# Peptides against a protein of PDB entry 8OXM, part 40

Target 1, 371 residues: chain A of PDB entry 8OXM
Amino acid sequence: FKAEFRLAGGVNLPKIIDCVGSDGKERRQLVKGRDDLRQDAVMQQVFQMCNTLLQRNTETRKRKLTICTYKVVPLSQRSGVLEWCTGTVPIGEFLVNNEDGAHKRYRPNDFSAFQCQKKMMEVQKKSFEEKYEVFMDVCQNFQPVFRYFCMEKFLDPAIWFEKRLAYTRSVATSSIVGYILGLGDRHVQNILINEQSAELVHIDLGVAFEQGKILPTPETVPFRLTRDIVDGMGITGVEGVFRRCCEKTMEVMRNSQETLLTIVEVLLYDPLFDWTMNPLKALYLQQRPEDETELHPTLNADDQECKRNLSDIDQSFNKVAERVLMRLQEKLKGVEEGTVLSVGGQVNLLIQQAIDPKNLSRLFPGWKAWV

## One batch from the design tools (peptide; made by RFdiffusion4, then SolubleMPNN)

Design b1_p10_6_s3 (from b1_p10_6, 7 letters changed)
Fold by OpenDDE base, seed 1:
Structure b1_p10_6_s3 (fold): chain B 371 residues (1-371), chain A 10 residues (1-10)
Amino acid sequence: as target 1 above (371 residues)
Amino acid sequence: SPEIDALLAS
């Protein structure tokens, strides 16, 4: 390893290190401490399996439908090494950076990202009607700009068009795979975009199997399909390429039901894989900026000595695992709200749910559903 | 690895 490291920021102070391999090649790595990387590692394995299924199918292979993966090496329950996603930027950094964010550059007369967040935090405890009204006001005064990502990065018109298609395919594949695995909405800092490929990389996979629905502010969308995410697709939005790529991805997932169920079942019952939502994790994921000062680092996970009888924990776990498997089976059969849908019907429902401003207005304000 | 463990402890 090189003796020098860089901080990536954040509470856990992850360290970016340069490693020289036995092959003499330099590789950039992210070292995380105090974070359980096992869930990320498991989810990357599931994504690799999904990619294998997508490559076997002629229609998805021709469309180059792939979910981007990164290497994870867990070293302990609280430490590991990640492959650093070199040549990527968080979409949140590109869009809403305070100094040079695309919203500030292209829409200087719109609300600032801070003003939008403040307005939505003020209504966080209000009715759904009040949240919707304020969300619509925010959206009217904070117009999407993510189209400019491909325009800035790809000056050649033919390359620009190909990269916009690559982006749209990446969003479609990750949205459907993410829905099947129950990843839910994804914070804008946890979606990276590759500056060369225009493909998305999803990081920090700490919410899976619809565990976002049991958060204090439950998730209301199947995946992130906010206005900027749609704007990056260009003038067709969710229609045409995106919809067709979602349908073809969903078709492969539904046709691979037995394989997906078997793999997820093995993972859900792996005693080394803690996918369940705990109260501390829920608090961390929906922490208010005002509460940053009082979360003393002394919330050692060692105070899980709540000696609930091992039998009651095991019965509660098994019931949650069974519900996850049942819901996964329903998704893979196209069962939505007790009705069996076609692939096109299911994909249409999911798209409508994801873009509905009523659903978006109900999300946790920290996740910035207006971006 | 001892180098990673030292880096995590720092």
Scores: peptide ipSAE 0.005, ipTM 0.432, DockQ to the pose 0.036
Fold by OpenDDE base, seed 3:
Structure b1_p10_6_s3 (fold): chain B 371 residues (1-371), chain A 10 residues (1-10)
Amino acid sequence: as target 1 above (371 residues)
Amino acid sequence: SPEIDALLAS
């Protein structure tokens, strides 16, 4: 290990360390404290399996459809080492998190990211109609700029076009696989972009199996397909390449139903894999600035002695696991809202749900649905 | 490892 470490930005202050391997190569590692990296490790194994299925199919292999994965070594329930994705940046850092964010640089007369967040926080407890109206006002005064990522990084037109295609394929593959697995909490800090490949890396995989739908503010979209995500695809948006890559990914997932069900069944009943949403995790994910003042540090994690009878916990867990498996089987059959859809019909429904401003306006303001 | 444990303790 090198004696120097860097802080990665974020609430948990993860440490970036440089390690020299036995091969003499320098490798960056992220040391996270206080995070359960077991969920990330398990979900990375599922993504590797999905990549294996995508490589076996000729149509998805020709399109180079893959989910970017990273190595996770869990050390404890609250610590681990990640292979740091060198040359990646959070999409939120590029777009909105710094004084030189792409929105401020390219749209200096639009609302600031802070003004947008404030407006959506003010209506957080209001009706869906009031949330929708304010979301539409925010969207009118905060126009997408993510097209400029590829334009800044790739000056050669042929390289630029290839990288925009790689980005669009990465969004399609991760969106469909993320939907099948019920991956939630897809805020702008949990999605990294590789500055060399233009591919997305999804991190913080702790909200899976549609557990985002049971948050205090439920998730209303199948994946992140916000205006900036679409703007990065260029002039065709969600049509053409994105749609076709979603359809081909969904076709492989549906044709791999037995394999995916068997894998997820083993994971749902693994006593080492805590995928269930708990109230403390829900509070942490959707904390209000006002609620930070009352969280005295004295909630020792040991007072999870809510002695719900072990039998009632086990029966409730088994019923939730069965519902997750049933819903996964429905998705893999193309059953949406009690109707059997074709691959094209199912992908179309998911795209429409993900871009619907009524669904986007209902999300937690911290998810930043206007970005 | 002692090096990782020292990084986690710091």
Scores: peptide ipSAE 0.000, ipTM 0.443, DockQ to the pose 0.036
Fold by OpenDDE base, seed 4:
Structure b1_p10_6_s3 (fold): chain B 371 residues (1-371), chain A 10 residues (1-10)
Amino acid sequence: as target 1 above (371 residues)
Amino acid sequence: SPEIDALLAS
């Protein structure tokens, strides 16, 4: 390893290290502490399987539909090494982080990212009507700018057009695969964009199998399709390329039902794979800046609760696993709200749910649904 | 590895 490291930022202070392989090649690695990378590793394997299914189909292969993957090596239950996604930036970094964020650069008279967050936090405990009204005010005064990513990075018009299509295809593939796997909404820091390919890389896969629906503020969207995500597609938005790529991805997923169910079943019952939402993880994912001050880690809670009857825990776990498998089977059959939909009908419903301001206004404000 | 563990502990 090189003696130098860089901080990637964030609560867990992940460290970027350079290592020289036995092949003499330098590779950047992200070392995470206090984080269980087993879930990330498992989800990368599922993404690789989905990519294999997408490559077998002529229509998805011609469109180069793939979910970007990275290498994960879990070292312990609380540590691991990831392949650092070199030449990527978090979409949140480009859009709203620092004084040089694209919103501030292109829309200097709009609300600041902080003003938007403050307004939405003030109504967090209010009615859905009040949340919707404030969300609409925020959206009116915080206009999308993500179109400028491709315009800044790709000066040649032909390259720009190709990269915008690559982005749109990447969003479509990750949205449908993410819906099938129940990844839900994705924080803007957990979506990286490749500065060369314009493809998305999803990191920190700690919420899967619709566990986001059991958070203190439940997820209300099937995937992240916020205004900036749509703006990056260009003038057609969700229509045309995005919709067709979603439909073609969903066709492959539905036609691969047995394979996907078998894989997910094995994973849900893997005793080494804790996919269930626990209260501490739920608190961490939806912590308020105000709540950081009082959580002294009383380390002592671990020993006494372990004596819950193993039988009652196992029965509760099995019921949750069965419910996840049933819901996955429904998705793969096109069953939405008790109705069987065509691929086009299902994809349309998912797009409408994901872009609905009423659904977006009900999301946890920390996930910035206005971005 | 001891180097990674030292990086995680720092």
Scores: peptide ipSAE 0.005, ipTM 0.443, DockQ to the pose 0.039
Fold by OpenDDE base, seed 2:
Structure b1_p10_6_s3 (fold): chain B 371 residues (1-371), chain A 10 residues (1-10)
Amino acid sequence: as target 1 above (371 residues)
Amino acid sequence: SPEIDALLAS
């Protein structure tokens, strides 16, 4: 290892280190401390399996539909090494970086990212109606700019067009695979974009199997399809390439029902795979900047009473696992709200849910639904 | 590895 490291930022202060491989190649690695990377590792394996299914189908293979994966090496229950996605940037860093973000560069008269965040935080405990009104005001004064990513990175028009298509396909594949697996916490720092391929890399896979719905502020969208995500697709938005790639991905997932159920069942009952939401994790994911000061854990609360019998924990776990499997089976059958939908109908419903300003306005302000 | 553990402890 090199003796030098960089901080990647964030609460756990992950360290970026350079490692020389046995092949003599330098590789950047992200060392996360205090995080259980087993969940990321397991979800990467599931994504690899989904990619195998997508490669077997002629229509998805022709479209090169894949979810980008990275290597995860868990070192302990509290540490691991991620293969750092070299040549990727968080979409949040490109869009809403403090001084040089694309919103500030291209829309200098719009609200700042801070003003948007503040306005949405002020209404966080308000009605859904008040949240919606403020969200619409924020959206009106914070117009999408993600189209400029491909324009800045790819000056050749033919390359630009191909990269915009690669982006659109990546969003479609990751959105549908993410929905099937119930992937949550898709904030702008958990989605990287590859500066060479224009493909998305989803990181921090710690909210899966719809566990985002049991957060104190529940997730209300099936995937991130916010205005900037759509703007990156260009003038057609969600229509044409995106929709067709979603439909073809969903078709492969639905036709692979037995395989996906079997895999997820094995994972849900793996005692080493902690996929359940716990109160500490929920607090961490939706912590307020103001609450950082009050988390002096008075460690003095007697650990005595929360000896819920191991049997009651196991029974509660099994019931949650069964519910996850049942919901996965429904998704793979196209059952939405008690109705069986066609692939096109299901994909349409998911797109409408993901772009609905009412759903977006209800998200935790840290998710930045206006970006 | 001891190097990674030292890096995580620092």
Scores: peptide ipSAE 0.000, ipTM 0.442, DockQ to the pose 0.039

Design b1_p10_6_s4 (from b1_p10_6, 7 letters changed)
Fold by OpenDDE base, seed 3:
Structure b1_p10_6_s4 (fold): chain B 371 residues (1-371), chain A 10 residues (1-10)
Amino acid sequence: as target 1 above (371 residues)
Amino acid sequence: SDEIAKLLAA
């Protein structure tokens, strides 16, 4: 280890350390405190299995469909070491940084990211109709700019085209795999983009198996396919390459049903893997910036042994696990809302749900559905 | 182990 560490920005102040391996190569690592990295480690193993399935299929292998993974070493229930994703940036940092964000640079006359956030927070407790109207006003005055990421990073036209294709494939693969696993909390800070490959890296995998649907503000989209995410694909948007890569990923997932069900069943019943949403986690994920000032850390984690009878907890857990497995089996059969869909029909429904401004307007304002 | 524990404690 080098004697120096750097702070990565963020509430939990993760430490970036540089390590020289036995191979003489320098490797960056991120040391997180106060975070449970066990769920991230488990989800990375599931992503590696999905990548193995995608590499075995000729059509997905030819398209180089993969979900980006990083190494996680959990050390305790509240600490671990991550492989630092060198040369990645949060998409939110590129798009909506207050000083030099792409929206401010390319659209200086649009609403600021702060104005958009404020408008959506003002209607947070209002009707779905009022949320939709304000969301449409925000979207009209905050136009997408993510096409400029590849244009800034890749000046050669042939490289630019290849990187835009790599981005589109990465969005498609991660969207379908994320939908199958019920991955939530896909806000703009939990999605990194690699500045060299244009591929996405999904981080903070703490909301899985559709547990985002039981948040105080439920998640209403299957994956992040917002206007900036679509703008990064270029002129074809969700059509052509993106749709075809989603369909080919979904074909591999559906044809691997038995393997995926067996893996997820083992994980859901692992007593060391707490994937269930708890009220404290739900509060943390959807807390207002204004409410951070009054939560003094004087919530002693007193073991309020909610000695809910071990039997009632176990029965409730088993019922939730069974429901997750049933819903996973439905997705892998193409069952949506009681109807069996073809791969093309299922992918089309998911795309329509993800881009629907009615669904996007209902999301928690911290998710930034207008970006 | 001990170097990581020192980093977590710092």
Scores: peptide ipSAE 0.015, ipTM 0.535, DockQ to the pose 0.034
Fold by OpenDDE base, seed 1:
Structure b1_p10_6_s4 (fold): chain B 371 residues (1-371), chain A 10 residues (1-10)
Amino acid sequence: as target 1 above (371 residues)
Amino acid sequence: SDEIAKLLAA
């Protein structure tokens, strides 16, 4: 390892290190402390399996449908090493950076990202009607700009067109795989875009199996398909390439039901893999900026040995695992709201749910559903 | 590795 490190920012202060391999090649790595990387590692393995299924199918292989993965090496329950996603930027950094974000550059007369966040935080405890009205006002005064990512990075028109297609395919694949695995909405800092490929990399996979629905502010979308995400697809939006790639991904997932259920079952019952939402994790994921001062880092998750009888913990865990497996089976059968849908019907429902301003307005304001 | 442990402790 090199003696020097860089901070990546954030509460856990992850360290970017440069390592020389036994092959003499330099490799950048991210070292995380105070973070359980086992869930990230498990989810990357599931993504690799999904990619294998997508490559076996002729229709998805022809469309180059893949979910981007990164290497994770968990070292302990609270530490590990990740591959640094070289040549990627968080979509949130590109869009809403305070100095040079695309919204500020292309829409200087719109609301600032801070004004949007403030308006939505003010209504956080209000009715769904008031949240919807304020969300619509924010959306009217904060117009999408993510189309400019490909325009800035790819000056050749033929390359630009191919990269927009690569982006659209990446969003489609990650959206459907993310829905099947219950990843839900993704914070804009937890979606990286590759500046060379225009493909997305999803990081920090700490919410899976629909555990976002049990947060203090429950998740209301199947995946992130906000206005900027759609704007990056260009004039066709969710229609055409995106929809067809979602349908082809969903066809492969549904046709691989037995394989996916078996894999997820093994993972859900792995005693080393805690995927359940705990109250501390829920608070951390939906913290207010004002609450950063009071969470002393001394909440060792170790001291709440709630001596719940091992039997009651196991029974509660098994019931949650069974419910997750049942819901996964329903998704893979196309069962939505008690009705069996075709692949096209299911994909249409998911797209409509994901783009519905009523659903988006109900999300936690920290997740920036207007971006 | 001990180097990673030192980085995590720092």
Scores: peptide ipSAE 0.006, ipTM 0.488, DockQ to the pose 0.037
Fold by OpenDDE base, seed 4:
Structure b1_p10_6_s4 (fold): chain B 371 residues (1-371), chain A 10 residues (1-10)
Amino acid sequence: as target 1 above (371 residues)
Amino acid sequence: SDEIAKLLAA
């Protein structure tokens, strides 16, 4: 390892290190402490399997439909090493960086990202009607700008067009596979965009199997398809390339039902893989900036005294696992709200749910559904 | 291992 490290920022202060491999190549790595990378590692394995399924199908292979993966090496229950995604930027950093974000640069007369967040936080405990009205006001005064990412990075028109297509395909593939795995909405800092490929890399996979629906503010969208995500696709938005790539991805997933169920079943019953939402994780994911000050780290996990009867824990766990498997089976059959849908019907429903301002307005304001 | 452990502890 090189003696120098850099901080990547964030609450857990991950450290960027340079490692020289036995091949003499330098590789950047992210060392995370106080973070369980087992879920990330498991999700990367599932993504690799999904990529294998997508490569076997001629239509998805021709479209190069893949989920970008990164290497994860868990070292302990609270530490690991990640492949550093070199040449990537968080979409949130590009869009809503306080100094030079694309919204500020291209829309200087719109609301600031802070003003938008403040307005939505003020109505967080209000009715769905009040949330919707304020969300619509925020959206009117915070117009999408993510189209400018490809325009800034790809000056050649032919390259620009290819990269916008690569982005659209990446969003489609990750959206459908993310829905099948129940990843839900993704925070804008947990979606990286590759500055060379325009493909998305999803990081911090701590919410899976629809566990986002049991958060204090439950998820209301199947995946992130916010206005900036759509704006990056260009003038056609969700129509044409995105929709077709979603349909072709969903066809492969539905036709691979037995394989996907078997893999997920093995993972859900793996005693080393805690995928269940715990109250502390739920609080962390939806913590308010105001609440950061008082949570002293004195939650000594040494309260071994919750000898909840092992039998009652196991029975509760098994019931949750069974419910997740049943819901996965329904998704792979095209069962939505008790109705069997075609691939096109299911994809259409998911797109409509993901772009619905009523669903977006009900999301946790910390996840910035207006971006 | 030990260098990574030191980096995680720092």
Scores: peptide ipSAE 0.008, ipTM 0.507, DockQ to the pose 0.038
Fold by OpenDDE base, seed 5:
Structure b1_p10_6_s4 (fold): chain B 371 residues (1-371), chain A 10 residues (1-10)
Amino acid sequence: as target 1 above (371 residues)
Amino acid sequence: SDEIAKLLAA
């Protein structure tokens, strides 16, 4: 270990350390304290398995459909080491940084990110109709700019085109696999973009198996496909490359049903893998002040010795695990809302659900659905 | 873990 460390931003003040490996290579690492990295580690292994399935299929291999993964080494229930994703930036940092965000640079006459946030917070406890109206007003006055990411980073037109395709493929693969696994909490700080590859890196995998639907403000979209996410794909948006990559990813997932179910079953019943949403975690996720500057005390979930009788916990846990497995099986069969859909029909439904401004307007304001 | 993936691949 080098004696010097840098702070990464954010509530938990993770430490960036440079380490020399036994192989003599310098590796940058992120040390998180007061965070359980076991869920991230497990989800990275599931993503590696999904990548293996995608590499076995000729059509997904030819399209280079992969989820970006990073190494996680949990050290304790409250600490671990992450591979530092060098050359990545949060999409939120690029888009809505207060001083130099792309929205401010390219759309200086639009609403500020703060104005959008404030408007959506003011209606947070209002009707769905009022939320929808304000969300539409925000969207009208906050136009997407994420197309400029690839334009700024890739000046050569041929490179620019290839990187835009890499981005679109990365969004498609992560969206479909994320949907199958029920990955939630996909706010703009939990999605990194690689400045060299234009691929997405999903971080903070602590909301999985549709546990986002049991948050105080339920998640209403299958994945993040907001206006800026779509704008990064270029003029065709969700049509063409994105849709085809979603369909090919979904085909591989559906054709791998037995393997996926068996792996998820083993994970759901692993007593070392706490995937269930607890009330304190739910409050922490949706009471974060939007100002990245306030040191919120980490409500460590461990301090509630809820002496719930072990028997009632186990019965409730098993029922939740069974429900998750049943829902996963439905997704892998193409069962949506009691109807069996083709791969194209299922992917179309998921795209429509993800881009529906009625669904987006119902999300927690901190998710920033207008971005 | 890699062990679970190995156990299911065996």
Scores: peptide ipSAE 0.008, ipTM 0.459, DockQ to the pose 0.020

